# Peptides against a protein of PDB entry 8YR4, part 168

Target 1, 309 residues: chain A of PDB entry 8YR4
Amino acid sequence: PRGSPALQLVVLICLGLMGLERALNVLVPIFYRNIVNLLTEKAPWNSLAWTVTSYVFLKFLQGGGTGSTGFVSNLRTFLWIRVQQFTSRRVELLIFSHLHELSLRWHLGRRTGEVLRIADRGTSSVTGLLSYLVFNVIPTLADIIIGIIYFSMFFNAWFGLIVFLCMSLYLTLTIVVTEWRTKFRRAMNTQENATRARAVDSLLNFETVKYYNAESYEVERYREAIIKYQGLEWKSSASLVLLNQTQNLVIGLGLLAGSLLCAYFVTEQKLQVGDYVLFGTYIIQLYMPLNWFGTYYRMIQTNFIDMEN

## One batch from the design tools (peptide; made by RFdiffusion4, then SolubleMPNN)

Design b2_p23_6_s3 (from b2_p23_6, 9 letters changed)
Fold by OpenDDE base, seed 3:
Structure b2_p23_6_s3 (fold): chain B 309 residues (1-309), chain A 23 residues (1-23)
Amino acid sequence: as target 1 above (309 residues)
Amino acid sequence: EELRERIRAELEAERERELAREL
């Protein structure tokens, strides 16, 4: 972002966080290997527990394998909101200013049918996403139930309970936080529509605006409307980061509790080192579809709210 | 109304093209 040293610093911090994500992608497998080695060597519990806790903390920073929902990624996304808003506002103002410079003939020559086609593409995309959600939700719920049964039968009942509590809390918080976010999204969309309507009305009256040399005044009014919109957009985007972080915390706590309990049972020779590897892998495999589900549910709820207005 | 919708669609399509260039 040219002209704001604060936003340039935010970009540099975001680049630094991206570098940290790359470092975490290497460190997490190394710590995981170290846990497996310590379990194989029957290392003292204190060293094992510290390494497990450190691994889970690094995994919390990294997120669920893709890094897209880790604390570092969430922090990067949160900081990037201001950069994106600055760029978006600058672009929208440049486009709006340019459209005021254009002739009436350019405005009259465009066809209504392109808008209808964009709306129809939106609706078809929503329907496709809804179908995709249903086809991913049901298998994911089945995989969770199978996982709970598997861990309850082949591991101690405590593992089944940890998975049950973790997944139930994850789903419940996903729904509750998403419903809470809907209020911010509706407010954002209402202000977006009002901002767009103002831009359109100004551009329809472009002859009058040109006659009075009022282009700069209309651009400033549009800038003020964008700033109001961006205040609501920030709340919506920040609430999304909060959702992702809440999900990451729940999975991190479940992974911590289950990994410590599994490591303890391996030290007591009740479980094998392979069972620790299985537990960690299986929890991550259950998390991946849930993360996608949360993302798609968020996108669909977006599109539904966008269609209600 | 038709002209309003066209201008809106163009502003949206340009915003999407610029957002897609920043990704």
Scores: peptide ipSAE 0.010, ipTM 0.389, DockQ to the pose 0.075
Fold by OpenDDE base, seed 4:
Structure b2_p23_6_s3 (fold): chain B 309 residues (1-309), chain A 23 residues (1-23)
Amino acid sequence: as target 1 above (309 residues)
Amino acid sequence: EELRERIRAELEAERERELAREL
């Protein structure tokens, strides 16, 4: 943000908090591993209690699990509100000034309220996309790279390869299946708009429909349009289930392969029991933001299609 | 035209409510 040193400092703090989140994503599994190893070794209570207390504190900072947001993530989100509001207001004022520079003929041809609503949706979409790219896509890619490096350095290179192949296949299939399903979603949206337009036109012409006693014909025509819409909706929804299931299978196969390899190395006394738990915990932790990636990538594509129209 | 816009606005508000339930 140009012109506010306070907002520049907030951006730097948010970037620092993002770096701290990446460190927590590595440290939390390590401390959990250490607890499991200390329990297995029957270590002294003082060492165990310190490690457990440190783990719980790190886990509070990180958060994680369904519905649990970490302190660091919440603090980042809270601080970012002011940066987002500044950016949104700047984009809104630029759009508004540009609209005032447009000719009177353009304003007479378009209702000002519809243009403002398109501008507000456009601004929200752009600001949301930028926030999503900066706070979800880049951090998730960084976590994958950090994970590959960590497993390659502290485990056997085979673990780094499994994570690399699993995440690369997951991302590739997510993109390919999402591009494939976008055709079904576009067809559904087009048929929804056509079905809605028919309903509106029939209701606006209700006097003519009543004059010809054509009510039953218009109802049947609307029913046929709904059935056609529902057939496209089913294809869209089924394609979403297929995407989610494909993602789940890729992660499940990666988790299976890595867990079996960990179990084998534990039986060979090359790894500790805690390292098995670390691998499973770390893979599940990488999966959570990637599952959100598929959802937000769909929002990105929708918002981009809505901005092109 | 005003009735068309009201029906259009109401059906958009329902779609936004459905989208907000899927999130």
Scores: peptide ipSAE 0.008, ipTM 0.438, DockQ to the pose 0.161
Fold by OpenDDE base, seed 2:
Structure b2_p23_6_s3 (fold): chain B 309 residues (1-309), chain A 23 residues (1-23)
Amino acid sequence: as target 1 above (309 residues)
Amino acid sequence: EELRERIRAELEAERERELAREL
């Protein structure tokens, strides 16, 4: 972004974090392999526990299988919000100023575009909601229950308890933090609609604006409205990053507790090395649908809030 | 400033006229 050295520094930090994400994607599998080797060699508990802890820490930094919810990814996304807002505002002001120059042609084309946009929002939201509940929420809850039962029957009851506590805490925090975010989303949407209405009104009255040579004034007024919108958008987006990070932390703690316990039981010859691999794989498999669940539950709430306004 | 107030008053008066046509 030309004009703010602070935003240029943020871009460089984001690029550095993207490089770190790539390094984590290589390191996490390496540390996982090292755990399997140490378990196979019957290495001393201290070296094993350190390697497991280091792996889980790296996995926390990386996040889920896609890395999209990792600490580093969340930090990058959080820092990028201000860069995105600067870029969007600049593009939006350029489009708005250009529409004031082309205003007569824009008004003649407007009647056809608005009708299409209302029809697409109403039908896609309800059908998407129902399909999402049936095809993603219910199966994910079933997979969690099956997982708890599986770990309780075929592993020690402590594993079933860890999975139960981890998944219950994950779901509870997802709901609570998402409800907490709803206020920021509502405030953002209200200000978005107000900002759009101002742009629409200014462009409707383009002849008056041209007559008084007030294009620069309308652009500045629109800039102020965008800045106010972007202040609310930042709160909404930052609250989303906080949700994702909270989810990542809960899964990371569950993975740490269960992986350490599993490694301990393997050292005592109560479990096999394969059981450790199974536990880690299964927790990650449960997390992936839940991460999508969190994303779409947010999308559902967004669509409901976007329908209320 | 007076020109800005006139434009604002005209925009408000036109918006009231459009709102009064939609109602």
Scores: peptide ipSAE 0.005, ipTM 0.291, DockQ to the pose 0.029
Fold by OpenDDE base, seed 5:
Structure b2_p23_6_s3 (fold): chain B 309 residues (1-309), chain A 23 residues (1-23)
Amino acid sequence: as target 1 above (309 residues)
Amino acid sequence: EELRERIRAELEAERERELAREL
């Protein structure tokens, strides 16, 4: 984006954050190894607790090992919204100005069948995603229940309680924040439809616009409509980042509480070093499908709301 | 109405193509 030094700085920050994600991908396994070694050597609790806390903090920044929902990735996505909006607006204005140069015969000559085909592809993608959700949600819920039972029977009841509270809070917050986001998305879609209708009406009257040399005026009016749309789009996209970050925070707190408790019981010789590894890997394994579920559920809701309009 | 829908969908398809080229 050559026209805004602020957006160029944001792009540089986003590239820096991508570099940080790569560093985290190396550091997280190193800290995890160090915890396992300290547990094996029966190191003093203070050194162990500091290393565990540092690991969980790095894991919170990374986001479960995929980086897609870590704090750094969420911050990158949040900052990128303004860059994407600038690019999208530039593209839309370029298309709109170019379409005003085209003849009515070009618009009339294109077949309605391409429109229906795009809509049908959208609907088919939604149906495929719904099937994918059903086939991933049911197993994930089963794995959560099995995990709660396993940790309650073979570990101290405190571990089963931590998993139960973490997963229940995660699901509840996902539903509540998603319902809250739906209001912003509906408002965005209504404004998008209104902005598109204005563009279409201007293009239908292109002969009149050309006759009055009003092309620059119509482009500026369309720019104002896009800016109004982008104000609502930003709220929708920022609310999505907030959802992902809230989910990451809940899992991070559950991982912190459970990892500290597990490390403590290993130091007290009540649990084995293998049990610490099992707990940490199991929580991460439960989180990965749930994170994808949240993303796909959001995508499906987008497509359903887009089909109602 | 049909012409409005055609122009709308063309604007959408072109937007998606240009967004896909800049990503």
Scores: peptide ipSAE 0.011, ipTM 0.406, DockQ to the pose 0.069

Design b2_p23_6_s4 (from b2_p23_6, 14 letters changed)
Fold by OpenDDE base, seed 4:
Structure b2_p23_6_s4 (fold): chain B 309 residues (1-309), chain A 23 residues (1-23)
Amino acid sequence: as target 1 above (309 residues)
Amino acid sequence: SELREKIRAELEEERKRELSRES
């Protein structure tokens, strides 16, 4: 943010906290592996107690894998509120100044309340998108790359390949299926607006409908419009379930392939029991941010579609 | 008609209330 050295420092602290989250995402599974190995080896209580205490502390900093519940993530989110508010206010003032530069003819052709609604949605969408890119997309891509490097170096190239193929397929299918779903959502929104407009027009013509005793006809036309809307809503909702299921299958297949391979290498004494637990923990940890990715990408697309209309 | 203006005003108030619930 230009003009406030304090906000620039807060951005740098937030970037530092993001780096710490990436380190925690590697360290937490490693410490959990070490606990399982120490338990398997029947290691001395002192070594086990220090490792468990360190793991619990790191897990407190990281949180429950949902990203938002960890101390570091909460601190980052808290500090970012001031940066978001500064960015939002700047975008709002830019939109507002631009609205004042527009001709009176433009303002007479549009409802001021609708323009303000588009402005508020626009500012929320831009600030939300920026925060999402910085705090979810970039970190998730970094965690995937770090994961591929880590598994390739410390396990076997096959594990790095499984993670790479699984995550690449997940991201590709998420984009492709979401673009396909956008057609159904646009059709649903168009039919919703048409159904609402028909209801409004019928009510605005209430006296005419009463004069012709056409109430039953207007109700039937409205019912047909609702049925048409519900048919499009079902396609939108079913396409969402298909997206979620496709994502679940890709992660499930990656987890299955990697877990079987890890179990095989443990039986061959090439890996330890803790390494099996590490792999499963790390894959599930990568999945959680990616699951949020599909949700936020939909919210962003919704907000953009709502700005285009 | 006066009724059309009333319904239009009520619909505009409901739209403002929906917007205030989404904010």
Scores: peptide ipSAE 0.044, ipTM 0.564, DockQ to the pose 0.072
Fold by OpenDDE base, seed 1:
Structure b2_p23_6_s4 (fold): chain B 309 residues (1-309), chain A 23 residues (1-23)
Amino acid sequence: as target 1 above (309 residues)
Amino acid sequence: SELREKIRAELEEERKRELSRES
């Protein structure tokens, strides 16, 4: 943010906290591995208790991965409120100043209240998108890269390849299926607006409808519009289920391949039992933010579609 | 004056719509 050194410092602190989250995303699985190894080795209680306590503390800070209610994530979100408010206010003032530069003829020809509502939705959408990109997309991509590097260095290169292929396929399918879903959502929203407009027009013309005894005709036309809407809603909802199942399948296949390979290397005494648990924990940890990705991307697309109408 | 009355009426209609969505 230009003009406030305090907000610039808050942004730097938030970036530092994001770096800390990346470190926690590596450390938490490592400490969990170490617990499993210490349990397997029947290590002294003092060493085990220290490692468990350290793990629980790190897990409290992490909260279960990017986008979870971890202490570091909550602190980052709390500090970011002021940065978000500054950004929102700046966008609102830019829209408002632009509205004042427009001709009187433009303001008479449009609903200015509707333009303000579109502007507010637009501001929320842009601010939400920026926050989502900064706090979810970029960190998740960083976690994937860190994961590939970690598994390539400390495990066999085959583990790094499995993570790379799994995450690349997951991201590609998420983008492609989400773009495909956007068409269904646009069609649904357009039909929703048309159905609402028909209901409003029928109610505004209530006296005329009553004069012609056309109530049954208007109800039937409204029913047909609802059925058409529900057909589009079903396509939108079914496409979401398809996205979620596709994502689940890709992660499941990656987890299966990597878990079998880990189990094989444990049997060959090249890895410990804890390393098997580490891989599973790490893959699930990478998946959690990506699952939210599909949800937030949909919210953003909704808000953009709601600006176009 | 006419534009102010139009904008005021539209804002009041929008506020009624928002209140009807929150209820």
Scores: peptide ipSAE 0.049, ipTM 0.504, DockQ to the pose 0.085
Fold by OpenDDE base, seed 5:
Structure b2_p23_6_s4 (fold): chain B 309 residues (1-309), chain A 23 residues (1-23)
Amino acid sequence: as target 1 above (309 residues)
Amino acid sequence: SELREKIRAELEEERKRELSRES
């Protein structure tokens, strides 16, 4: 972004964070291998505990192996909000200014209303994700229940309890934080509609604006409306990053508790090395679809809010 | 103006098409 050195620095930081994600994708498997080797060699507990803790920390930074919900990805997404807003605002102002520079003949020959709506079509791809999420959420809830039963019956009851508490806390926080976010979303949508209405009113008065040579004045009023919208959009988007990071933290704590407990029982020869691999694999498998659950619940709420307007 | 009525009619038709796709 030319014109803001602060936003240029944010872009460079985001590129650096993308490089860090690539490093984590290599380091996480290496640390996981090291844990399996140390368990096989019956290494001392202190070395195991340090390696497991380091692995879980790296996994927390990475997020589920995809990097989409890890701390580094969430930090990148959070920092990128202002860059996206700057770019969006610049594009919207360029389109709006260009529409006022066009001839009356062009406006009479085109659907000016369709041009404003092409900007909104970027959000409509979200509805197709709803069906996909329904078909993934129900199986995921089944896998959670099956997992709790399995770990309670075939592992120590503490593993079933950790999975139960982790998943229950994850689901509860997802619902509560999503309900809290709905307020920011409603405020954002109301301001979006008001900003769109101002653009429409300005274009409906195109002949009058052109007669008074007031194009620059209308562009500045539209810029102020966009800045007000982007203040609400930032709150909505930042609250989403907070949700994703809270979810990542809950799963990270569950993985830490369960992995340390499993490593301890392997050291005491009560569990096999394969059981450690099973637990870690199962928790990671549960995490991947649960990231979609937060998106799903949010998409349902969007559709309900958008139907109320 | 004829332009104002045209843009209003297009916006209303477009709003009806969005409501019909969300249903």
Scores: peptide ipSAE 0.038, ipTM 0.566, DockQ to the pose 0.040; fails the geometry check
Fold by OpenDDE base, seed 3:
Structure b2_p23_6_s4 (fold): chain B 309 residues (1-309), chain A 23 residues (1-23)
Amino acid sequence: as target 1 above (309 residues)
Amino acid sequence: SELREKIRAELEEERKRELSRES
């Protein structure tokens, strides 16, 4: 934002808070590991109590690894409202200015209300996409990279490789299955619009339908359109379940492989019991934002499909 | 017909209400 040093400072603070959240994503599992190790070693209560209190405080700042409920994330989201509003307003003004540059013939050929709706959807979609990319995609990729580096440095290189392979496979399958799902979603949306248009047309022709006593015929045609829509909706929903299950399977296999390897190294006394818990906790923390990624990517695709129509 | 305009207006109002609930 070139015109407001205050908004620039807010952006810098938000970036700093994003960095802090990345640090918390590493520190929280470490502190949890340390608690498990201290409990295993039967350490003195004072050391344990301090570590537990520190962990709970860090966990309060982090908000459970979903990135949505932590104090740092909430503070970031709160501060970002003004930046989002500035960006939204700028996009709206650009679209509005562009609409005024268009020919009268273009405006006469399109319903102004439909153009405004496209503009509002476009603005919301662009602003939502940008916020999503900055606050969900980039941080998640950063957490994966940090995780690979951390496991490669502090664990055996095999752990870093497992995380790398699992996350790469997860991302690849997410993209491929989501692209495949886009076809079903486009077909669903097209049939939804056609079903809605049929209902509207039937109601707008209410007098004609009454005159011909054709109510039962119109209801049956509408039922057929709904059944066709529901068949496409089912494919869309089933494809989503398949995506989620595929993602869960990949993470499950990664968790299994890494947990078995960690358990083996604990039996060889190369790692502590807390390190096993750290690995499991960290993998689950990486999974949570990625699962949200599938949801938001779906939302973004809806908005893009709505802009193409 | 006056009925067609009324139904159109009601459908536009409902659509505005749906859009306001999704926001």
Scores: peptide ipSAE 0.045, ipTM 0.597, DockQ to the pose 0.084

Design b2_p23_7_s1 (from b2_p23_7, 13 letters changed)
Fold by OpenDDE base, seed 2:
Structure b2_p23_7_s1 (fold): chain B 309 residues (1-309), chain A 23 residues (1-23)
Amino acid sequence: as target 1 above (309 residues)
Amino acid sequence: MEKEFQELLEKMLQEILTAPGEV
């Protein structure tokens, strides 16, 4: 934000908190590994209690898995409210100034309430996209890269390769299946609007329909429109189930391959039991943000197309 | 909250996708 040093400081603090979240995503599995190893070695109670207390504190800072957002994420979200409000107000004022630059002929052809609704949608879309890119997409990609580096350095190059192949295949299939399903969703929305328009037109012409005793004909036309809608809705819903199942299968195969390899290295005494638990925990942590990636990729794609127009 | 945010996001996405492309 050019002109407010206070908001620039808030952005820098938010970036620092994002870096801390990335560090917590690595540290929490490491401390959990250490607990499992200390339990396996029958370590002294004082060492175990300190490691457990430290793990619970780090888990409170991170959040996730307990259905609660972490303290660091909540603090970041709270600080970001001021930046979001500044960005929203700036976009809204730019849209409003641009609307005043438009020709009188454009204003005479449109209802003021529709113009304001388009402005509010545009502001919400841009602000939502920016917040989503900064707080979900970029961090998730960073966590994947950090994960690949971590597994390559501290386990073996084979674990880094499994995570790389699994995440690359997951992202690629998520994009391809999301693009493929977008056609079914567009067709569904178009047919929904056409079905609603037919219902509204029939109700607005109620007196004419009664006069000609055409109620059975209008009901049958509406039934045909509903059946056509439900056929497209089924394709949209079935394509979503296929996306989710494809994602689950890729993660399941990656988890299977990596878990078998980890178990083998534990039997060869090259890894500890805690390292097996770390691998499983870390892969699940990478999966949780990715579960929504398909919905979010489509939102990004739609917002980019709407910005090019 | 997460489900309400998802429903709100789906509703906003439906409203954006149901806007006729006459913009």
Scores: peptide ipSAE 0.006, ipTM 0.342, DockQ to the pose 0.024
Fold by OpenDDE base, seed 1:
Structure b2_p23_7_s1 (fold): chain B 309 residues (1-309), chain A 23 residues (1-23)
Amino acid sequence: as target 1 above (309 residues)
Amino acid sequence: MEKEFQELLEKMLQEILTAPGEV
């Protein structure tokens, strides 16, 4: 943010908190491994209690329950509200200034309320996209790279290869299936707008429809438009289920392959029982942000489609 | 959306993506 040293400091603190979240994503599985190893070795209660207390504290900072955000993520989100408000106002003012530079012919050809609605959607879309890229996409890619390096160095090159292949296949299928789904969503939105336009035109011409006793004909024409819309809506919704199931299958196969390999290395005494638990915990932690990636890649594409219109 | 308004949004996106610390 140009001109506000206070907001620049808040951005730096938010970047520091993002780095802390990456550190917590590695440390939490390590401490959970250490608990399992200490339990297996029947270690003294004092060592176990300290490690459990430290793990619970790190888990409170990280979060990662279904719908539960960690303390660090909540603090980052809270601090970012002021930056987001500043960015939104700057984008709103730049769009508003540009609208005032446009020709009188441009303004006379458009409804002022539609122009303002496009400007408000544009600002919300840009600020939402940026917040998503900075706080979800970049951190998730960083966590994948950190995971590949960690498993390659501390386990075996085969574990790093499994994580690399699983995450590369997951990302590739997410992109390809999401691009394929975008065609169904565009067709659905076009048919929704056409169905709405037909209903509005029929209601605006109500007197003419009533004069010709054409109410039954207009109702049947509207019914056909709804059936066509529902057929496209079903394809859009079914394609989302297919995406989610494909993602779940890829993660499940990666978890299976890596868990079997971990179990084998534990049986050969090359790894400890805690290392098996670490692998499973870390793969599940990588999956949680990635599950949202498909939803937000769809939001990105929607915002671009809504900007093209 | 008129091409000029799309080009403005693309330019603003590029400026924010290239200089996220200056926004």
Scores: peptide ipSAE 0.005, ipTM 0.378, DockQ to the pose 0.012
Fold by OpenDDE base, seed 5:
Structure b2_p23_7_s1 (fold): chain B 309 residues (1-309), chain A 23 residues (1-23)
Amino acid sequence: as target 1 above (309 residues)
Amino acid sequence: MEKEFQELLEKMLQEILTAPGEV
């Protein structure tokens, strides 16, 4: 962005955070290996507990296997909202200005409603995500139930309880925060439709705008409408980052509690090193689909809200 | 989605830029 030194600094910070994500992707497996070695060597509990705590902290910073929901990724996504909004607004204003430079014959030959309908067709790809969600949500819920049963029967009732509490809290917070976000989404969509309607009305009255040389006035009025929209979009997007961070925190706490408990049972010779590896792998495997569940449930709610209006 | 929107935007830009300047 050539026009704002503050946004250039934000881009540089985001690039630095992307570099940190790559460093975490190397460090996390190294710390995981060190835990397995310390467990195999029957190392002192204090060294093991410190290494486990450090691993879980690094895993909290990294997030899921794609890095998309770690603290660092959430912070990057949060900072990027303002850069995206600046870029979007600049592109929209350039398109709108260019549409006002086009010939009267172009405006008379194309129904302005068709240009709007092409923009709206980009949202219809979301209906394919409904089927994907149903086919991922139901298996994930089954895997959670199977996991609770498995850990309760083959480990200890405490592991089943940790998984149950972690997953129940995760699902409950996902629903509650998503319902809270729906208010911001509805307000955003209403303002988006109002901003689009103003652009359509300006383009339908193209002859009048040209007659009065009012192109610069219509562009500034459209700019104000976009700024108002982007204020609501920021609340919607920031609330998504808050959801993802809340989800990451719940899984991080569950992973910490379960990993420390599992490591303790391995030191007491009640579990094997393989059981620690199994627990950690299984919790991460449950987390990966659930992380996408919040994103897809949002897309369903968006389509339902867009169908109600 | 971001890529589809970018492709849609590029397609709209191409349709706008390929509007024949015949007047």
Scores: peptide ipSAE 0.006, ipTM 0.295, DockQ to the pose 0.011
Fold by OpenDDE base, seed 4:
Structure b2_p23_7_s1 (fold): chain B 309 residues (1-309), chain A 23 residues (1-23)
Amino acid sequence: as target 1 above (309 residues)
Amino acid sequence: MEKEFQELLEKMLQEILTAPGEV
């Protein structure tokens, strides 16, 4: 943000907190591993109690796996409110200034309220997209890279390869299936608008419908339009379930392959029982942000389609 | 976000419901 050194400092603090969240995502599974190993070894209570207390403290800072529930994430979100408000207000004022620079002929040809609504939607969509890219997409990609490096260095190159293949396949299938679903969503939205237009036209012509006793005919035409809409809605919703199941299958197969490999290395005494728990915990932690990625990519596409119309 | 989308939907629904028919 240009002009406020205080807001620049808040942005730097938020970036520092994002770095701390990435460190916590690695440290929390490591401390959980260490607890399992100490329990397996029947280690002294003092060592175990210190490690458990440290783990619980780190887990409080990280949160329960929904990125919004950790102390660090909540503090970041709280600090970001002022930056978001400054950014929104600046974009709104730029749009408003630009609207005042437009010719009178442009203002006479358009409903001012519609232009303002498009401007507000555009501002919210751009600000939301930017915040999403910065706080969810980039951090998730960073966590995947950090995970691949960590597993490749501290376990075996095979674990890094499994994570890489699983996450690459997950992202690729998410994009491909979401692009395929966009066709059903566009068809649904077009039919929704057509169904709404028929209802509005029938209600605007209420006197004519009443004069001809055509109420039953208009109700039947509206029913047919609803049935066509629901058929497209079902395809849109079913395609979403298919996306979610495909994503779940990819993560399940990656978790299966990595868990079997980890179990094998534990039987060969190359890894400890805690390392099995680390792998499972870390993969689940990577999955949680990725599940949100599919939801937000859908929101981006929706907002983009709703801006083209 | 489901809440912000729901609030946006509720705000859009309220704007649709509270847009008086200015003919």
Scores: peptide ipSAE 0.000, ipTM 0.334, DockQ to the pose 0.016

